# Peptides against a protein of PDB entry 3KDP: the designs that were tried, part 133

Target 1, 230 residues: chain A of PDB entry 3KDP
Amino acid sequence: PFLIFIIANIPLPLGTVTILCIDLGTDMVPAISLAYEQAESDIMKRQPRNPKTDKLVNEQLISMAYGQIGMIQALGGFFTYFVILAENGFLPIHLLGLRVNWDDRWINDVEDSYGQQWTYEQRKIVEFTCHTPFFVTIVVVQWADLVICKTRRNSVFQQGMKNKILIFGLFEETALAAFLSYCPGMGVALRMYPLKPTWWFCAFPYSLLIFVYDEVRKLIIRRRPGGWVE

## One batch from the design tools (peptide; made by RFdiffusion4, then SolubleMPNN)

Design b2_p20_6_s4 (from b2_p20_6, 15 letters changed)
Fold by OpenDDE base, seed 4:
Formats: structure tokens, sequence, C-alpha cells
Structure b2_p20_6_s4 (fold): chain B 230 residues (1-230), chain A 20 residues (1-20)
């Protein structure tokens, strides 16, 4: 998210504090949960044929898979961001390069895509309105990511959700998202304005896409052991 | 990282206090 903010010079889609909450609150518990995840029965039963090469290949493939999932997560967040801004009169194309004028307090006549002038305060309200749903979108997409990361080769339906720590992580990140979204004072303290409940659903298509992507990936791995998709 | 963790903890504590 931050890279696209820099490259595209768009208004800040996600506040620094919310990024920290994602990194520390939503990613750390899942990472711990994965450390306690019981190795898949197939991984435990199959000694690596060549521990060095097979480990390296697996690490590269895992890194690639995490990179792909991370890109899908970012796309989900940005989708929510662009939808909110579009609903407020700022089309995605118009946002490109707008950051400089957007963040300038002395410019009170920034035009939207429809020629409506926005004061600095109005712009910041819209920006901060984007922060909460972006964060929530990331959390909802992370649900799928966590479920996906539980297994390397087996379908989620085959492995089941046996890791209690993983389940706890899902509840923790959801509780954090709810707290940051609805707790009084978060708009002032964290610049996260209250989220309409409907925005929780904006991320579900992307969560589903990640889930489908992983199930397809795992299906390919099962059908073609040793393939490039592992 | 420690500074960020401390700030995050302070924010969490402030949030908890706001919930009380």
Amino acid sequence: as target 1 above (230 residues)
Amino acid sequence: VEKVLKEAQELLEKGKKLLE
C-alpha cells in the first residue's frame, strides 16, 4: 500500500498507525500460529530427497506464494480505497498525482472528478474515512491468507482447522479491527473514522479470490508433484 | 522496532482506556 502511495502520488490510503496495527496486531499472531501449526502429514512423511535443494525450492516457492498473496491483499485494500473515493467524487485516474495538492492545507479548492471543490478539512475527512475500511479490508483478506497458510499441499477441507492458535489469531485480528473501527475516539486518536458495516463485505470477493487461488494452486501441486507451482 | 512496538502498545493502552 505504501509503495503505491509513493509511486502513484495518491492521497494516503492507509495511515501509518493502521499499518503498524496490521504488521503487529494482525500479522504477528498469525505468524506465531504458523510456527505452532502441525506439519502436514505429507510433509512429515516425505523426507526431502535433497534437503538443501528441496528446501531452497520450497522456500522460493513459499516466498513467491506469499508475495502473490500479499499483492492480492494490497489489491483488495486499494479496491476499497478507490471505491470510497469514487463514491465521494474522486475517480481513480483523478487521484494520480493529487497528493501534493491534497495534503496542502492552504489549497481549499481541490477539484474532484466532477468539478466539486473540496476544502482541506473535507479532503481529510474523506481520507480518514478511507483508512478504516482499508484496514478492515486487509483484515478480512488476511482471514483467507491465514487459512491458506495453514496448509502447503492439502486443501483446507482435507486438513481441517485444528490449530487453536490460528483460530485465536483470526478472532484477535477481527476484534482489533472492530475496536479500531468502532471505539469512540479512534477518529481523533488514530484518524480512523467509524466504518459502515457494509464495508466489511467489500473485502469478501478478494478473500474468496485468495481462497480459490490457493485451492487451485494446491490442486495443481497435488496433480503435478514437483511442478513449478509448488 | 522497539520504538514502534512501544508506540503501538501505548496506542493499545489508550484504546483500552477509552473502552473503559
Scores: peptide ipSAE 0.000, ipTM 0.238, DockQ to the pose 0.040
Fold by OpenDDE base, seed 2:
Structure b2_p20_6_s4 (fold): chain B 230 residues (1-230), chain A 20 residues (1-20)
Amino acid sequence: as target 1 above (230 residues)
Amino acid sequence: VEKVLKEAQELLEKGKKLLE
């Protein structure tokens, strides 16, 4: 998120403190849950493979999986960010290069895509309004990502939800998202304004799409082992 | 964990500077 903020010169979609809460709070428990699930799956699949080659392949596969998950999460968050800003009059194209004027306290006439002028205070309210939904979107996308990462080839419906650590991770992320969204003082402390419950559903179509896509991918892999889809 | 904490601290410091 921060790299895109710098490259595109857009208003900051997610605060640094919120990023830390994601990295330390929402990513760590899921990462642990996935590590346990992989260990269980690897234990069940262990024909005696060469431990050195299997560790290297596993580390590469883990790094690729985490990289892909992070990219999907970022895309979901940015989607929500652009939706919120568009609803407030700022179309995505108009946000490009706007950061300099957006962050300038002395410019109180920044125009939106419809010619409406925004004061510095109004702009910052809209910016901070994006932080909480961005975070919640990441959590909702993580639900799907955690479920799809449980197995590489099997459907979630076939494998079931037996991993208690994964289930715990899902509840923890949800509880953290609710806490950060609704706890008094989060707007001041984390620049996360309270979230309307309706925004929880903004990411659901995206999560569903990812889930369906992954189930279709897994179905193709099962029908055509060794294909390019792996 | 130490690497993550260090990165977290750096991000917090950057965030504070951006808020000033």
Scores: peptide ipSAE 0.000, ipTM 0.240, DockQ to the pose 0.021
Fold by OpenDDE base, seed 1:
Structure b2_p20_6_s4 (fold): chain B 230 residues (1-230), chain A 20 residues (1-20)
Amino acid sequence: as target 1 above (230 residues)
Amino acid sequence: VEKVLKEAQELLEKGKKLLE
């Protein structure tokens, strides 16, 4: 998100506080939960054929998979961001290069894609309106990510939801998202304005995409053990 | 984490000042 913000010079899609809430609130509990996840029987039983080569390949593939998932998460967040801004009159093309004027408090006549002038305050409100749904989008996408991270090779249906800590992490993450989204004062305190409940569903296609992606990946791994996808 | 939290707090304070 931050890289695209710099490269495209768009209004800030995700505030620093929101990023911190993701890192500390949404990632930590899941990470702990995953540490307590029962290792797949296949991971535990698989003797490394070549410990040096197989470990390096596995680390590269894991890093690539996480990188890909992270990109999909970011895309989901940006989709939500662009939808919100478009709903407020700022089409994606118009946002390109707009940051300089957007962040200038002395410019109170920034025009949207429809010629409506936006004051600095109004622009910041809409910017902060994006932060909460972006965060929620990440949370919803992380549901899929957490579920898929339970297994390396097995489908989610095969591994099941046995880890109570993971389930708790999902609820905690969701509760945190709800708290940040709807608790009075969060708009002022965290620059996370309340969002319409419908925005929770905006991320669902991306969660499904991640889920499908991982299931396909795992299916390929199962069908081609020792392939480049493992 | 503490550094990031401090930076976040500073950004929040700056943001509050900007919205006032």
Scores: peptide ipSAE 0.000, ipTM 0.243, DockQ to the pose 0.022
Fold by OpenDDE base, seed 3:
Structure b2_p20_6_s4 (fold): chain B 230 residues (1-230), chain A 20 residues (1-20)
Amino acid sequence: as target 1 above (230 residues)
Amino acid sequence: VEKVLKEAQELLEKGKKLLE
């Protein structure tokens, strides 16, 4: 998010503190939960692998999978950001290069895509309105990410939801998202204005996309062992 | 893809450090 903010010179989509909450608050418990995930049911049926060659292949595949999921996650956050700004009169194309004028306190006549002038205060309200739903979008997408990361090959329906620590991680990040979104003072402390409940649903298509993507990937791996998708 | 992902992660880490 911050890189796109710098490169595209768009209004800041996500605050620094919110990024830290994602990295430390929402990702830590899930990462720990994956360490306690039960062995995939087919791992014990596999022949002993060569630890030198098969480790490298597995690391590359895991890296690619996490990287693709991370890109979809980022796209989900930015989609929510652009939707909110578009609903407030700023079309995505108009945001390109706008940061310089957007962050200038002395410019109080920044025009939106429809010719409406926005004061600095109004612009900052809209910016901070984007922070909360961006964060919530990441959390909702992480639900799918955590669920799909339980297995490398088996469907989630085959492995099931047996890891109580993983389930706890899902509730923890959801509770943190709710706390940051609705606790009084978060708008001042974290620049996260209260989220309309409807924005929780904005992330669902991306969560579903990740879920479907991974299930299709796993299905291909099951049907074509040793393929490029593995 | 792994190289691009590694570079992206490094850029993200640099971005995080700049935001601290």
Scores: peptide ipSAE 0.000, ipTM 0.236, DockQ to the pose 0.019

Design b2_p20_7_s1 (from b2_p20_7, 14 letters changed)
Fold by OpenDDE base, seed 2:
Structure b2_p20_7_s1 (fold): chain B 230 residues (1-230), chain A 20 residues (1-20)
Amino acid sequence: as target 1 above (230 residues)
Amino acid sequence: VEKVLEEAKKLLEEGKKILE
């Protein structure tokens, strides 16, 4: 998100504090849950495979999978960001290069795509209104990520939701998202303004996309063991 | 940035305590 902010010179879609909340709050518990689940899966799959080659392949596969999922998460967040700004009069094309004027406190006449002038305070309210939905979008997409990471080859429907740690992680992320979105003072402390419940649903198409993508990937892996998709 | 990080961590810890 920060790289796109610099490259495109758009208003900041996600604050540094919210990024830290994602990294420390929403990514850590999932990472722990996944570490436990990988340990269980590796214990069950302990046919004597060569530990060095299997670890390297697993690390590469994990890094590629996390990289792809991370890109989809970022796309989901940016989609939500652009939808919110478009609803407030700022079309995506108009946001390109707008950062300099957007962040200037002395410019109180920044025009939107419809010619409406926005004060600095109004712009910052809209910017901070984007932070919470962006965060929530990431959390909702992470639900799908956690579910798909449970198994490398088997469908989620085949193994079921037996991992209590995974379930706990999902609830913790959801609870954290609700807390950060609705707790009084978060707007001042974290620059995260309260979110309308309807915005939770904005991320669901992306969660579904990730889920379908992973199920298709797993289906291909099952049909063609040792293919380039592994 | 470090102060904001520390405050964010404190808020997260407080939030976790409230949720817990």
Scores: peptide ipSAE 0.000, ipTM 0.236, DockQ to the pose 0.052
Fold by OpenDDE base, seed 5:
Structure b2_p20_7_s1 (fold): chain B 230 residues (1-230), chain A 20 residues (1-20)
Amino acid sequence: as target 1 above (230 residues)
Amino acid sequence: VEKVLEEAKKLLEEGKKILE
């Protein structure tokens, strides 16, 4: 997200505080929960592998898969960001290069895509209005990420949802997202203004995409043991 | 984590000053 912010020179899509809430609040409990997940039914059925060569390849493939999931998460957040700004009159093309004028306090007549002039204060309200739904989008996408991380090979439907700690983690991150989104004073304290409940659904296509992607990946692994997709 | 939180608080305070 930060790299895209620099390259595209767009208004800041996600605040530093929000990033910290993701890293410390939403990722910790899920990571712990995975330690208590039941072993896959097929772990003991895997063919013997050379621990020196095959382990390195597998670690690279796992790292790449998580990298891809992270990219999909970022895309989901940016999608929500662009939709909100578009609803407020700023089309995606118009946002390119706008950051310099957007962040300038002395410019109170920044025009949107429809010729409406925005004061600095109005622009910052819209920017901070984007931070909250971006965060919520990440949380919603993380639901899928956590669920798929339960197994490396088996389908989620085969492994089931027996890990109560993981379920607790999902509720914890959702409760945190709701608190940060709707608690009075969050706009002043964290620059996270409240969002319409409808914005929670904006991330669902991306959550579904991650889920489908991982299920397809796992299906390929099951059909081609030892393949490059592992 | 504590250092990150302290830096985050500083950034928030600076951000508040900038927005005032």
Scores: peptide ipSAE 0.000, ipTM 0.240, DockQ to the pose 0.022; fails the geometry check
Fold by OpenDDE base, seed 4:
Structure b2_p20_7_s1 (fold): chain B 230 residues (1-230), chain A 20 residues (1-20)
Amino acid sequence: as target 1 above (230 residues)
Amino acid sequence: VEKVLEEAKKLLEEGKKILE
């Protein structure tokens, strides 16, 4: 998200505080939970056939898979961002290069895609309105990511969800998202304005996509052991 | 990756239509 913010010079899609909440709040507990997933995951149970070559290949493939998942997560967040801004009159194409004028407090006549002029305060309200649903979108997509990380080869339906710490992580990140979205004062303190409940559903297609992607990947791995998709 | 991205785009478009 931050890279696209820099490259495209768009209005900030995700605030620094929300980024910290993702990194520390939503990612750390899941990461810890995955450390305890050793009992359920087939990743640690299967020793590589060749410790040097197979491990490196597997690490590259895992890294690639995580990279792909991360891209899908980012797409989910940006989708939510662009939808909200479009609903407020800013089409995606118009946002390109707009950051400089957007963040300038002295410019109170920034035009949207329809020629409506926006004051600095109005623009910041819209920006901060994007932060919360972007964050929530990431959390919802992370649900799928956490579930996916349980196994390398087995379907989630085959492996099940027995790791209590993983389940706790899912609840923790959801509770954090709810707290940041709906607790009074978060708009002032964290610049996260309250989220309409409907925006929680905006991420579900992406969560489903990640889930389907992983299930397909795992299916391919099962059908073609030693394939490039592992 | 490209197929996943294409599918993601489709889902995004569908999601957008639902949210409109």
Scores: peptide ipSAE 0.000, ipTM 0.210, DockQ to the pose 0.023; fails the geometry check
Fold by OpenDDE base, seed 3:
Structure b2_p20_7_s1 (fold): chain B 230 residues (1-230), chain A 20 residues (1-20)
Amino acid sequence: as target 1 above (230 residues)
Amino acid sequence: VEKVLEEAKKLLEEGKKILE
């Protein structure tokens, strides 16, 4: 998010404190929970792997899969950001290069895509309104990410939701998202203004996309063992 | 993911210093 902020010179989509909350608050418990995940039911059915050849292939494929999931997650956050700004009169194309004028306290007549002038204070309200739903979007997408990471090959429906620590991780990150979104003072302390409940649903298509993507990937792996998607 | 996050944190810290 910050790289795109610098490269595209768009208004800041996600605050630094919010990013720290994602990294330390929402990802830590889920990551620990994966260490306690039960072994896949088919591990003992797998043929012995050649440690020299199969390790390299698997590391590349796993890295590619996680890279793709991470890209979908980022796209989900930015989608939510652009939707909110568009609803407030700033179309995506108009945001390109706007940061210099957006962050200037002395410019109080920045025009939106419809010719409406925005004061510095009004612009910052809209910017901070984007931080909360961007964060929530990441959390909702992480639900799917955490669930799909339970197994490499088996469907979530086959492995089931037996790991209580993983379930706790899902609730913890959701509770943290709700706390940061709705607790009084978060708008001042973290620059995260209260989130309309409808924005929680904005991330669902991307969460579903990740889930469907991984289930299709796993289905292909099951049908074609040793394929390029493993 | 952790490496990307660490790099993102470094960039954010640098960004904060520029914005101060």
Scores: peptide ipSAE 0.000, ipTM 0.244, DockQ to the pose 0.020

Design b2_p20_7_s2 (from b2_p20_7, 14 letters changed)
Fold by OpenDDE base, seed 5:
Structure b2_p20_7_s2 (fold): chain B 230 residues (1-230), chain A 20 residues (1-20)
Amino acid sequence: as target 1 above (230 residues)
Amino acid sequence: VEEVLKEAEELLKKGLEILN
């Protein structure tokens, strides 16, 4: 997200506080939950691999998979960001290179895509309005990510949802997202303005995409043991 | 918290200025 912000020179899509909340608030419980996840049924049945060659290949493949999931998460967040700005009159093309003027307090006549002039205060309200739904989008996408991380090869439907700690983690991150989105004073304290409930659904296609992608990946692994997708 | 946030934002802005 930060790299795209720099390269595209767009208004800030996600606040620093929100990033900290993601890192500290949403990632800890999932990490703990994975430690208590039941061993995948096939892990213990696998023949001993050469620890030098097969470990390296597996680590690379895992790293690539997590990288791809992270990219889908980022895309989901940016999609929500662009939709909100478009609804407020700023089309994605118009946002390119706009950051400098957007952040300038002395410019009170920044034009949107329709020729409407925006004051600095108005622009910042819109920007902060984007921070919350971006965060919520990440949380919603993380639901899928956490669920798919339960297994490396087996379908989630085969492994089941027996990990109570994982379920608790999902509720915790959702509760945190709701708190940050709707608690009075968050707009002032964290610059996270209240979110319309409809925006929670904006991320669902991306969560579904991650889920489908991972299930397809796992299906391929099951059908082709030792393949490049493993 | 607001002060820490403000400082973080300022640091971010400075970082962006260095990168520009």
Scores: peptide ipSAE 0.000, ipTM 0.224, DockQ to the pose 0.020
Fold by OpenDDE base, seed 3:
Structure b2_p20_7_s2 (fold): chain B 230 residues (1-230), chain A 20 residues (1-20)
Amino acid sequence: as target 1 above (230 residues)
Amino acid sequence: VEEVLKEAEELLKKGLEILN
């Protein structure tokens, strides 16, 4: 998010404090929970690994986890950001290069895509209104990400939801998202204005996309072991 | 796990204190 803010010169989509809340508050418990995930039902049926030839972690799996899924997460957040700004009169194309004027407190006549002038205070309200939905979008997408990371090959339906720590992690990150979104004072402390309940659903298509993508990938792996998707 | 969570909470508190 911050890199795109700098490169595209758009209004800040997500504050640094909120990023820290994602990394430390919402991702840590889920990540630890994966260490306690039950072994896949077929893991002990596989041949022992050759320590001389087999890599500890599959490079293709790493590329999928950090590349493809990470891109979908980022796209989900930015989609929510652009939708909110568009609903407030700023179309995505108009946001390109707007940061300099957007952040200048002495410019009080920044025009939106429809010719409406926005004061500095009005612009900052809209900016901070984007932070909370962006954060919540990341959390909702992380639900799917965490669930799909339970197994390498088995579907979620086959592996089940037996890891109590993982389930706790899902509730913890959701509770934190709700706390940061609705607790009084978060608008001042974290620049996260209260979230309309409808924005929780904005991320659902992306969570579903990640889930469907991974289930299809795992299905292909099960049907074609040693394929390019493994 | 509990120790890691406590450390994370402390880091978060310190981060918030710096920003206030």
Scores: peptide ipSAE 0.000, ipTM 0.234, DockQ to the pose 0.031
Fold by OpenDDE base, seed 4:
Order: C-alpha cells, then structure tokens, then sequence
Structure b2_p20_7_s2 (fold): chain B 230 residues (1-230), chain A 20 residues (1-20)
C-alpha cells in the first residue's frame, strides 16, 4: 500500500498509525501462533526428499505464494480506498499525482472528478475516512490469510482449526479493528474516523478470493506433488 | 499502475451505477 502511495502519488490510503497497528498488533500475534500450528498430517508422514534442494525450492515457492497473497491483500485495501474516494467524487484516475496538491493546506480548491472544489479540511476528512475502512479491510483479508497459512498442502477442511492461539489471534485483531473503528476519540487521536458497519463487508470478496486461491493452489499441489505451484 | 487504475475506475463506475 505504501509503495503505491509513493509511486502513484495518490492521497495517503493508510495512515502510519494504522500501518503500525497492522504490523505490531494484528500480524505479530497470529504470526507467532503459526509457529505453534500442528504439523500437517502429510508432512509428518512424508519423508523429506533431498532436504537441501527441496527446501530451497519450497522456500522459493512459498515466498512466491505469500507474495501473491500479499498482492491480493493490497488489492483489497486499495479497492476499499478507491470505493470510498469514488463515493466522495474522486475517481481512481484523478487521484494519480494528486497527493502534492491534496496535502497542501494552502490549496483550498482541489477539484474532484466532477469539478467540485474541496478545501484542505474537507480533503483531510475524506482521507481520514479512508484510513479506518482500509485498516478493517486488511484485517478482514488477513482472516483468510491466517487461516490458509496454517497449511501448505492440506485443505483447511482437512487440517481443521486446531491452533487455539491462531484462533485467539483472529479474535484479537478483530477486537483491535473494532476498537480503532468505533472507540470515541480515535478520529482525533489516530485519524481513524468511525466506520459504517457495512464497510466490513467490502473486503469479503477479497477474503473469499484468497481462500479460493489457496484452496485451488493446495488442490493442485495435492494432485501434482512437487509442481511449481507449491 | 495507471492502466490498472483505469480499469478499476471503470469497474467501480459500473458498480456504483448498479448500487445507485
């Protein structure tokens, strides 16, 4: 998300505080919980092949898969961001290069895609309105990510949800998202304005996409062991 | 990125038209 902010020079889609909350609050505990995940039944039963070459190949393939998942997560966040800005009159194409003028408090006549002029204060309200739903979108997408990351090969339905710490992590990140979204004063303190409950559902298609992607990937791996999709 | 954003814009416009 931040890279696209820099490259495209769009208004800030996700605040620094929210990024820190993701990295430290929502990702860390679940990530630690994955270390305590029960070994996959197939991993325990299958003897490693050549441990050096297969490990390297697997690490590369896993890295690629995580990169793809991360890309889908970013797309989910940006989707929510662009939806909110579009609803407020800023179409995605118009946002390109707009950051400089957007962040200039002395410019009070920034035009949206429809010629409506926006004051600095109005623009910042819209920007900060995007921060909360972007964050929530990331959390919702991370639900799917965390669930799929518990296994490499087995379906979620085959392996099941046995890691209580992972489940706790899902509740923790959700509770944090709810706190940041609805606690009074967060708009002032963290520049996270209250979120309409409907925005929680904006990320669901992407969560589903990640889930389907991973299940398909795992299905291919099961059908073609040692394939490039692993 | 610009092409992707254009495509996304078109999709969003269509989506908004359906929702409105």
Amino acid sequence: as target 1 above (230 residues)
Amino acid sequence: VEEVLKEAEELLKKGLEILN
Scores: peptide ipSAE 0.000, ipTM 0.187, DockQ to the pose 0.019
Fold by OpenDDE base, seed 2:
Structure b2_p20_7_s2 (fold): chain B 230 residues (1-230), chain A 20 residues (1-20)
Amino acid sequence: as target 1 above (230 residues)
Amino acid sequence: VEEVLKEAEELLKKGLEILN
């Protein structure tokens, strides 16, 4: 998120302190929970062909999987960010290069996509209004990501939800999201303004699509082992 | 507090610009 902020020169979608809260609060516990997940039966039955090459391939595959999860989370967050800004009059194309004027306290006539002028204070309110939904979107996407990461081939319905630590992680990140979204003082401390409960549902279609896509992918892998979809 | 957070974000931005 922060790299895109720099490269695209858009208004800051998520504060650095909030990013730290994600890394320490929402990512760490789920990551630990995944380490305790029961190995997929098909993975454990595969005798290593070559222990040296198979370890290297596995490390690469794990790195790619974590990279993909992070990318999916970022895409979900940015989607919510652009939706909120568009609802407030700032279309995505208009945000490109706007950061310099956006962050300037002396410019109180920044125009939106419809020619409405925004004061510095108004711009900061809408910016901070994006932080909380961005965070919540990441959490909601993480629900799907954690569930799909349990197995590579088996459906979640086949594997089941036996990992109590994973279940605890899902509740913990949800509770943290609720705390950061609704606790008094979070707007000042973390630049996270209170969130309307309806915004929790904004990411649900995206999470559902990811879940359905992954289940379909796994079905294809089971029917066509060794295919390019792997 | 908001000013301190802004300063921290700016410092982080500068750090990332140097790293990139």
Scores: peptide ipSAE 0.000, ipTM 0.214, DockQ to the pose 0.021

